# Peptides against a protein of PDB entry 8BZL: the designs that were tried, part 3

Target 1, 228 residues: chain A of PDB entry 8BZL
Amino acid sequence: SYDRAITVFSPDGHLFQVEYAQEAVKKGSTAVGVRGRDIVVLGVEKKSVAKLQDERTVRKICALDDNVCMAFAGLTADARIVINRARVECQSHRLTVEDPVTVEYITRYIASLKQRYTQSNGRRPFGISALIVGFDFDGTPRLYQTDPSGTYHAWKANAIGRGAKSVREFLEKNYTDEAIETDDLTIKLVIKALLEVVQSGGKNIELAVMRRDQSLKILNPEEIEKYV
Target 2, 242 residues: chain B of PDB entry 8BZL
Amino acid sequence: SRRYDSRTTIFSPEGRLYQVEYAMEAIGHAGTCLGILANDGVLLAAERRNIHKLLDEVFFSEKIYKLNEDMACSVAGITSDANVLTNELRLIAQRYLLQYQEPIPCEQLVTALCDIKQAYTQFGGKRPFGVSLLYIGWDKHYGFQLYQSDPSGNYGGWKATCIGNNSAAAVSMLKQDYKEGEMTLKSALALAIKVLNKTMDVSKLSAEKVEIATLTRENGKTVIRVLKQKEVEQLIKKHEEE

## One batch from the design tools (peptide; aimed at target 1 A24 K27 T76, target 2 E21)

Design b1_p8_4_s1 (made by RFdiffusion4, then SolubleMPNN; from b1_p8_4, 3 letters changed)
Fold by OpenDDE base, seed 2:
Structure b1_p8_4_s1 (fold): chain B 228 residues (1-228), chain C 242 residues (1-242), chain A 8 residues (1-8)
Amino acid sequence: as target 1 above (228 residues)
Amino acid sequence: as target 2 above (242 residues)
Amino acid sequence: SIADRLFE
């Protein structure tokens, strides 16, 4: 039988392949996103890079455009497909509309892409969740999360991956206006949140920061240690 | 549980892609392929398993394929799948060259194929390719490069790595002996022989059972060379004398 | 594990 109908409703109304794709996301390392006042921060748990592996090729945080970046959890190969399509759309939007995408726009695009893969014949859902952060052209910081189903929401802070529950619980308790009053405090909040699930301190954390009118900056380990 | 084993592109209840995992497992039974990045070049070393006296000697390389002037690859897994993928790599590289009038960057070629591999894990009616590849290349962006890709469409850059039979053991040996920043092509060749000697299920390593290709830069041009049997014999002999 | 290599 040609497995043309991969994602179908169960008798009780479940889309099992979508749910199972969500389980795939949980196998990914933890990523956290926090929206500050004038900053967005992404933090990810570093997967132990093999000693002989080129670190350049192991990235969980990537730029989609100058004003948007994304972290993901789940299937790496799936993520690459989504990232590439998102990048193309960002460029296409610039050419067609003559403005960069809003963070919501590109999130919706990604979400729509994911949703199509839950409804198209012969396609399985993407096994990834994403945290999408950036700045709209008006300077407003944004954080969105999307999952394999194609749902998306705006967040003040959120987490995805294997340690997401613990990180979210931490953020729910500690995300306050005071905690994000400054850029440094916002960064510190992300690091503290990740340390709930990451062992061995700052060495296993990758941190990316985007400030208003600035490009994505990936912090080096020394910079991260200053916040710990 | 059995239902998820038979369908090619579905998640298990645990979020696993079993067909991809099984494809990767199958590669573990293929001949060993090694890649080592050096300061002055990069090499592939591959186990040659099909030694038949009636084979026409014209087959210089069974497992190492030239992709373009700046890249080569070795394959571990299903031969027919490998042929399809290597042909696709050549086509992609050629189309890029024709379109942009410059050679395709190494990583872009790798990713292009990886996107194809990934598609075969996501689109129904297809099975994953039962092939892992090692890529060696040079481009103006990153210089000498070594990549590994698997049936999932995942890839990574490496200083040294191994695919196929006893790959885990080989990688462990490479981790022990590879000296970052100090690796010459000569030392890399010696290391390749050392690792193959220990990882291949043969009593004695012979030149007939090993294919080695080197990629170097000479006078601003990439040179891909498959070592002659005599050269491989010399490397083996040198190893035996150490 | 093989499975672990698929996820990040």
Scores: peptide ipSAE 0.386, ipTM 0.798, DockQ to the pose 0.771
OpenDDE base, seeds 1, 3, 4, 5: peptide ipSAE 0.355, 0.352, 0.382, 0.047; ipTM 0.768, 0.765, 0.807, 0.665

Design b1_p8_4_s2 (made by RFdiffusion4, then SolubleMPNN; from b1_p8_4, 4 letters changed)
Fold by OpenDDE base, seed 4:
Structure b1_p8_4_s2 (fold): chain B 228 residues (1-228), chain C 242 residues (1-242), chain A 8 residues (1-8)
Amino acid sequence: as target 1 above (228 residues)
Amino acid sequence: as target 2 above (242 residues)
Amino acid sequence: SLADRLFE
């Protein structure tokens, strides 16, 4: 069956394992990314942290480097592998090129990694999509999305995970120059977008903000409530 | 869905890894293992199922393994897989110590093994390990720690958790009785006995069927101790009197 | 579900 072959095209040209990996992504919690004028914002749906779970170990948004962060949807263990590889590459780039990676560069690296796992027999695709945000050295904010196939594109705003469709529809309607005119408005846009799929308001949202020439900031629940 | 059960490295049409799920399901039938984090220590409590008269008395623990001077783990699932993974944990810890001349941080050890587990879910010709682990440890970064990992290579930190048979019920009980910030090792031991008494498929909890290890700090050193049967008996007796 | 634990 073509469905079981990792690297075999179907008669109609489909790579089923890649498509199925994309379905795996839809089982992940929703993540949203928005590029503002001088800000990039990532928001994720917090799974109800099980009582007695250490919150420190439940992070859906991670830094890849000082100027790049990533949110993901899909298989958590797969994500860890990708994150680690990306972090190593970021550090390697700093050593070899003597500059931080561009957001595009690291996105392409991740995409290439994913693509290789779609073409090699004996390896299944990564079951994750990622939103990668950050600033290039010139201060330009960037947002990229990658999927299990290894494709990547630049976005103004995008969403991944179980609620991605609804969030994207919201963003398509509400992403305007006016809506991102200020940092605060950009943050509000992300929160509003997430609220399309997240119940119980700000308590179930994790929000990360990166401003130009600033480090990644994860907002606390109180800060998020101010925007709700 | 059964058609996709034969190969370990494929997604189902719904994006599921059934072999990983099945491995996790299998672990649900294994002996119960509990972990509880306290302010002054951390403990593992495990069900001992293999009580054979011919077992060598020197066998200190069936399910609890010392990994290094600062960490121990308990296992639920396939014994052979557990042996491989526990050995790997020891090797990773020793290699780190050799390279950096300091003990491996707890989470790093857990993560290293989890990366191996994940690989066995992604690479062809491999099956998932049919093992979940609880890790207890101490390091200078985070102090006392408790982690859980599963066949997927996912892990998390916990204040208290359970794997194996009746784990869901055990976790529910832990959620009810665990007092955050006020848990002493003594209280944790009592809680462990309470939970095991209710979740183990035994008419009466006996010391011969329970293994307990504690990890504490004494004089700036980590002490990992497996409780003697008499100590466990005393804990059980105390619980019965309450 | 067990499946849900695999995904974030």
Scores: peptide ipSAE 0.298, ipTM 0.801, DockQ to the pose 0.763
OpenDDE base, seeds 1, 2, 3, 5: peptide ipSAE 0.282, 0.190, 0.281, 0.035; ipTM 0.748, 0.665, 0.765, 0.650

Design b1_p8_4_s3 (made by RFdiffusion4, then SolubleMPNN; from b1_p8_4, 5 letters changed)
Fold by OpenDDE base, seed 1:
Structure b1_p8_4_s3 (fold): chain B 228 residues (1-228), chain C 242 residues (1-242), chain A 8 residues (1-8)
Amino acid sequence: as target 1 above (228 residues)
Amino acid sequence: as target 2 above (242 residues)
Amino acid sequence: SLADRLYE
């Protein structure tokens, strides 16, 4: 039974543990990322935060650096490990290279980390996918997605998690140059995309916006409702 | 498929980590622990199940552990695992203090342990810890705090929460009765007794079966106090009279 | 469900 081993190929060439890790991602809440002209937007489905839970500790969107943020789907504890490693790398890069990381660089770093965990016989794959957005030093907005295998690609828009398929279908249909012509329209696109799978509108959505030369801004529910 | 049930670091075809889930399930059968955050303090209340008259040392607290001057925790699950984790928490806190010459922030201590827990779910040759923890503490960053962590290495901050036996019912009761912004430590204590009385599988709640610790600030210092049996008796009595 | 608590 090859599917019981972490780092073995099946006879037909499958890495089952990696595939199963991808299934774990699908159990996570939905996250969406969209690259606009001068903006990147991340949106996540808020799982019903238990009434007595501190919202501060339930963040699915986090900053990796001043110019990069990430949303994830899958195992929360796994995500924390990846985030911490990425943050350390971002700081290390600033120290050694004297410039912030490019979005591609940090994505590649994360991807490499994930990939290594697919080849180690003593480790299981990370059960997370991530949407990584930000701005390169030259001001270019970027969106990347990575999965448990360590594969990564650049995207105009993408989604991960349980509702990802529906959200992607929506984005494929509605992502146009006109739809991202302005920052506000881009934000609206993300909200509309999430509303394909999220019930009860803006109350169940967390939205983060990063504009050129600006820090990550998490929108409050009132701000989100303005776009709905 | 049961073939995935016995392995600690593998995903099922559905993307589940069964050993982590089973560890969490096991904790559901452990003694009840409650945590409640108030405006002027935070408390832990834990069920004491092992009352043996022949115990040589009356341990002041069986399930509540002081971690440092500003933090304490309670544990639900395997006792041996709990001992290892609580010791690790103390070590982490001390190392931080030595390195930075200030107490470790509460959340940082929690996350440090959670990273260890997570590792035991990802690295081969390890099983998940069969332990959930409630953490209470104070720091200069966020004031009074309450956290919960589980075998997966996941954690969260709470106004009030419960782990162990009948935790779901307890949480439901807490949701109903907890008044955000109006909770005093006195009210929190009363609420703790109320919830324990309903969730513990005992006919009558007695002081000998309950451990309660409070964390407060006095004169710019954190005070962690385990309530005396007489104090707990008074709380129970008050509840019975209401 | 217990499983749901593991994933975000």
Scores: peptide ipSAE 0.277, ipTM 0.737, DockQ to the pose 0.749
OpenDDE base, seeds 2, 3, 4, 5: peptide ipSAE 0.051, 0.269, 0.267, 0.048; ipTM 0.540, 0.779, 0.805, 0.652

Design b1_p8_4_s4 (made by RFdiffusion4, then SolubleMPNN; from b1_p8_4, 4 letters changed)
Fold by OpenDDE base, seed 4:
Structure b1_p8_4_s4 (fold): chain B 228 residues (1-228), chain C 242 residues (1-242), chain A 8 residues (1-8)
Amino acid sequence: as target 1 above (228 residues)
Amino acid sequence: as target 2 above (242 residues)
Amino acid sequence: SISDRLFE
């Protein structure tokens, strides 16, 4: 059956394993990214940490470099592989080019990696989508998304995971220049977007913000509550 | 080429990796392994199923493996797979030590193996390892640590957890009885016995059916010790008296 | 479910 072939096209021109990997992404908790004027914000639905589990080891938002961070949805183990490869590339770039990666560059690298796993026999696609945010060295905020196919695009705002559709619909309606006029408003927009799919308010949301010339900051629950 | 593709772990139409899920299901039928983190140490407790009288050497630890001076693990699942993975853990730890002249941090060792596990879920001609592991260790970064990993290559840190047979029930009991911030190694040992007594499908818990290892710090050194049968008997006796 | 533990 064509459904079981990793790298073959169906008669209708479908790459089923890629499509199925996209379904795997939908099983992940929701992540949202928003590009503001001088800020990029990632928000994720916090999966209920099991009692007795160390929260430190449960992360959906991670730094790829000082100027780039990523949120993902889908297979956790797959994400770790992609993250590690991206981190290595970021460091390599610093050594060879003597500048940090642009957000587009590292996104393209990740996308290319994913694409190779869709075309190589004996490899299944990565079961993850990623939101990649950060600042280029010129101070421009960027947001990119990549999916299991290896496609990537730049966005003003986007979402991935199980609640992505609802969040995107919200963002399409509410993302305006006025809504991102300030850093605080941008953060509020992300929170409001996540609240479309997350129950029980700020306790189940993790937020990360990156401002120009600043490192990634993960907001604590108290800080999040101020925006609710 | 087509024959190898059929043996690769692939996504279902719903985006599931059934071979990984099936491996995890199989582990659910393996012997029970418990891990409990305490303030002054960490322990592993494992069910010993192969008590064959004809076994020549009393295997001190059928399911608990020392990885290096600062880490040990227990395994649930396919024994042959477990042997491969535990050997790999030891090799990774030694290579790190040689390269950096310091012991590998606990989480780094766990992640290194998890990357291998993940690879066996993504590359063709490979099947997932039918093994879950509990890791106990100490390092200078986080102190005493307990980790769990599964066939997917996913892992997490835990205060207490269980893998293998009746793991869900064991975890529920641990959630009820684990006292955060107040857990001593002594209390952890008692809790381990309590949970095993209730979750093992035996009429009476006996020391011959339980392996326990503790990891502590003494004089700035990590000490990994497998409890003697007599010590386990005493723990069981104490539990029965309560 | 087992499946739920594989995804984040």
Scores: peptide ipSAE 0.376, ipTM 0.806, DockQ to the pose 0.768
OpenDDE base, seeds 1, 2, 3, 5: peptide ipSAE 0.354, 0.374, 0.351, 0.351; ipTM 0.775, 0.798, 0.773, 0.779

Design b1_p8_5 (made by RFdiffusion4)
Pose (drawn by RFdiffusion4):
Structure b1_p8_5 (pose): chain A 225 residues (1-47, 50-199, 201-228), chain B 238 residues (1-200, 205-242), chain P 8 residues (1-8); non-standard residues A62 YCM
Amino acid sequence: SYDRAITVFSPDGHLFQVEYAQEAVKKGSTAVGVRGRDIVVLGVEKKAKLQDERTVRKICALDDNVCMAFAGLTADARIVINRARVECQSHRLTVEDPVTVEYITRYIASLKQRYTQSNGRRPFGISALIVGFDFDGTPRLYQTDPSGTYHAWKANAIGRGAKSVREFLEKNYTDEAIETDDLTIKLVIKALLEVVQGGKNIELAVMRRDQSLKILNPEEIEKYV
Amino acid sequence: SRRYDSRTTIFSPEGRLYQVEYAMEAIGHAGTCLGILANDGVLLAAERRNIHKLLDEVFFSEKIYKLNEDMACSVAGITSDANVLTNELRLIAQRYLLQYQEPIPCEQLVTALCDIKQAYTQFGGKRPFGVSLLYIGWDKHYGFQLYQSDPSGNYGGWKATCIGNNSAAAVSMLKQDYKEGEMTLKSALALAIKVLNKTMLSAEKVEIATLTRENGKTVIRVLKQKEVEQLIKKHEEE
Amino acid sequence: SYADLLFS
């Protein structure tokens, strides 16, 4: 089989294929995640008439208690999502507990990292925001990128214009903003309206303590706008 | 040998996949192919690129392929690659029927093939398939459906779409004329002739298939030349 | 652009 080293070091210590994978993420639609007190919210920018909205969604459930949003190559994202879904079931089988948000994040990150050091393969061209709750009810938000690095965040953005949205969230992520569920959803819509020039072209989803993923209707989103 | 390896599965500096993009260029030079969803069925309209006089026409169709009892598809791009992929689609549909004893839902069949296409872009060092497919079908979950896939393995559901030559012009005509939720098969047939009239008119130059439900069973039929010639006459009056 | 379709 094909064994060419695709990801290699360059002078100065750069891994060019990873950096190029990060450029693929920037070409992706904006995704925003905010961790609230008892709620986590994901929002994504949408790119069209005659298209079935159900089929092209950027927010996916990995397990009953974990879901994710992504930016970058949509085909690579389907592969990573299905790999994570299989791992969530393997964990329930072996430990008899649902996966922690951190566990599945670590798994997705290590999968991505393996694709930066394996022969015959290019890196995954996606970043992911992963949200959910732990056994003790603690809300979580993690980010993964193509290098395999992962971190936890109070709030974050990935994809096109993520720097601008991040700077907005830095100034606006306060206790007042995450005091209630309605204000937590509002902060995500405001963060997206910063780069979407829009309001009717946004998808949003909410996850509450042990209540599973709820995707908001267009009519419910129009009320906030 | 590193010297002769064209490295078909790497990123460009901008995060692009050049072989995928070049494959999409090949599809844009293929015969026009469009699909339209309506309340009582789905249809595929295709430009025949085999319009030579000395051709025999031995099959019921040239560009429209039955995948299983409830599904059909059409292709744009490299014909040989399309043969490999359509054979694989039939195998996936039969593997699902064997396992679950029920027909494969349409989206599950599209996802399964797209995973194969995505793998060719990430590992193996091979050129990708130069094929875009339109899928039409019916399942107990979502009823009548239309899907499109491209060489990278991306797919999407559509009420109407077009692939191949002059597809951008065709998508424009569909946005203007397609009445969302009010289309019947007869009106969708009229719109298909209208769209192919601009982007290309003769019955020998076109191929039309319809998918409908009759007595709880799916019917996939290629329209005879007589029915197509009558549809062409009915439009010229407009 | 064909490049944009990768991110659709």

Design b1_p8_5_s1 (made by RFdiffusion4, then SolubleMPNN; from b1_p8_5, 3 letters changed)
Fold by OpenDDE base, seed 4:
Structure b1_p8_5_s1 (fold): chain B 228 residues (1-228), chain C 242 residues (1-242), chain A 8 residues (1-8)
Amino acid sequence: as target 1 above (228 residues)
Amino acid sequence: as target 2 above (242 residues)
Amino acid sequence: SNADRLFL
């Protein structure tokens, strides 16, 4: 069966393991990214941290470098591998090129990594999609999305995970120049988008904000509630 | 579902890794292991199932392994897989110590093993390890720590958790009785006995069927101690009197 | 479920 072969095309040209890896992404909780004028915002649906679990060890948003952050949806362990590889590359780039990576560069690196895992008979695809946000050195805000296939695109706004379709539909309707006119409005847009799929309001949302020339800020629950 | 369980490295049409899920299911049939974090220490408590008269008494612990001076783990699942993973943990810890001249941070050791576990779920010709682990440790960064890892290579930190047989019920009991910020090692030991008494498939809890290890700090050093049978008996007796 | 534990 073609669906059981990692790197075999179906007669109709499908790579089933890649498609199935995309289905794995849909099992992840929702993540959303929005590019504002001078801000990038990542929002994620907080998976209810089990009582007695250390919240520190349950994160969907991570820094790849000082100027780049990533949110993911899908297999948690796969994500860790990708994150670690990306972090190493960011540091390597700083060392060898003497500049931080561009958001596109690190996205392309991640995408290439994923693609290689679709073309090796000895490896399954990564079961993750990622939203990668940050600022280029010139101060340009960027948002990219990658999928298990190793494709990547630049976005104004996008979503991944189980609620991604609903969130994207919301963003398609509500992403306007007016809606991102200010940092606060951009944050509010992300929250509103997440509220399409997240129950119980701001308590189940994690938000990360990166402004131009600023480090990643993870908003506390009280800060999020101000925008709800 | 059954058609996609034969190959380790294949997603199902719905994006599931059935071999990983089945490995996790297999662990549910293993002996119960508990971990509880306290303010002044951390403990592992494990069900001892293999009480054979012919077992050499030299094995003080069947399921609890010292990894280095600052860490120990307990295992649930396939014994042979557990042996491989515990050996690898020791090797990773020693390589780190050799390279950096300091003990490996607890989470880094856990992560290193979890990356190996993950690889066995992604690379062809490999099966998932049929083992979950509880890790207890101390480091200068986070103090006392408790981690859990599964066959997927996922891990998390915990205040208290359980793996193996009746783990879900044990976790529910821990959630009910664990007092965050007020947990002493003494109270944690009592809680461990309470939970094991309710979750083990035994009519009466006995010291011969329970292994307990504690990790504490004394004079700026980590002390890992396996409780003597008499100490465990006393804990059980105290629980029966309450 | 075990399946749910694999995903974030």
Scores: peptide ipSAE 0.429, ipTM 0.807, DockQ to the pose 0.783
OpenDDE base, seeds 1, 2, 3, 5: peptide ipSAE 0.395, 0.420, 0.417, 0.089; ipTM 0.772, 0.800, 0.795, 0.685

Design b1_p8_5_s2 (made by RFdiffusion4, then SolubleMPNN; from b1_p8_5, 4 letters changed)
Fold by OpenDDE base, seed 4:
Structure b1_p8_5_s2 (fold): chain B 228 residues (1-228), chain C 242 residues (1-242), chain A 8 residues (1-8)
Amino acid sequence: as target 1 above (228 residues)
Amino acid sequence: as target 2 above (242 residues)
Amino acid sequence: SNADRLYL
């Protein structure tokens, strides 16, 4: 069956394992990214952390470097592999090129990694999509999305995971120059977008903000409630 | 869908890794293992199922393994897989010590093994390891720690958790009785006995069927101790008197 | 479910 072949095209030109990996992404909780004028914002639906679980070990948003962060949806273990590879590449780039990676560069690296896992016999695709945000050295805010196929595109705003369709529909309607005119408005846009799919308001949202020339800041619940 | 069960490295049409899920299900039939984090230590408690008269008495622990001076683990699942993984943990820890001249941080050891587990879910010709692990440890970064990992290569930190048979019920009980910030090792031991007494498929809890290890700090050193049968008997007796 | 534990 073509469905079971990792690297075989169907008669109609489909790579079923890649498509099925995209279905794996939809099992992940929602993540949203928005590029503002001088800010990038990632928001994620907090999976209900078990009462006895250490919250430190349950993160959907991670730094890849000082100027780049990533949110993901899909297989948690697959994400860890991608994150670690990306972090190593970011450090390697700093050593070899003497500059931080551009957001596009690291996105392309991740995309290439994913693509290789779609074309190699004996490897399944990564079951993750990622939103990669950050600032280039010139201070330009960037947002990219990658999928299991290894495709990547630049976005003004996008979403991944189980609620991605609804969130994208919201963003398509509400992403305007006025809606991102300020950092606060940009943050509010992300929160509003997540609230389309997240129940119980700000308590179930994790929000990360990166401003120009600033490090990644994860907002605490109290800070998030101010924008709700 | 049963049709995708035959190959370990493929997604189902719904994006599921059935072989990983089935490996996790298989672990649910293994003996119960508990981990509880306290302020002054961390413990593992495991069901001992293989009580054979012909077993060499030298087996201090069937399910609890010392990994290095600062870490131990308990296993639920396929014994042969567990042996491979516990050996790998020891090797990783020793290689780190050799390279950096300091003990491997607890989470780094856990993640290193989890990366191996993940690889066995992604690379062809491999099956998932049919093993979940509880890790207890101490390091200078986070102090006492408890981790759980599964066949997927996912892991998490815990204050208290359970793997193996009746793990869901055990976790529910732990959630009810675990007092955050107030848990002493003594209280944790009592809680472990309480939970095991209710979750083990035995008419009466006996010391011969329970293995307990504690990890504490004494004089700036980590001490990993497997409780003697008499100590476990005393814990059980105390629970029966309450 | 076991399935739910695999995804974030």
Scores: peptide ipSAE 0.424, ipTM 0.806, DockQ to the pose 0.750
OpenDDE base, seeds 1, 2, 3, 5: peptide ipSAE 0.396, 0.296, 0.394, 0.112; ipTM 0.773, 0.701, 0.764, 0.685

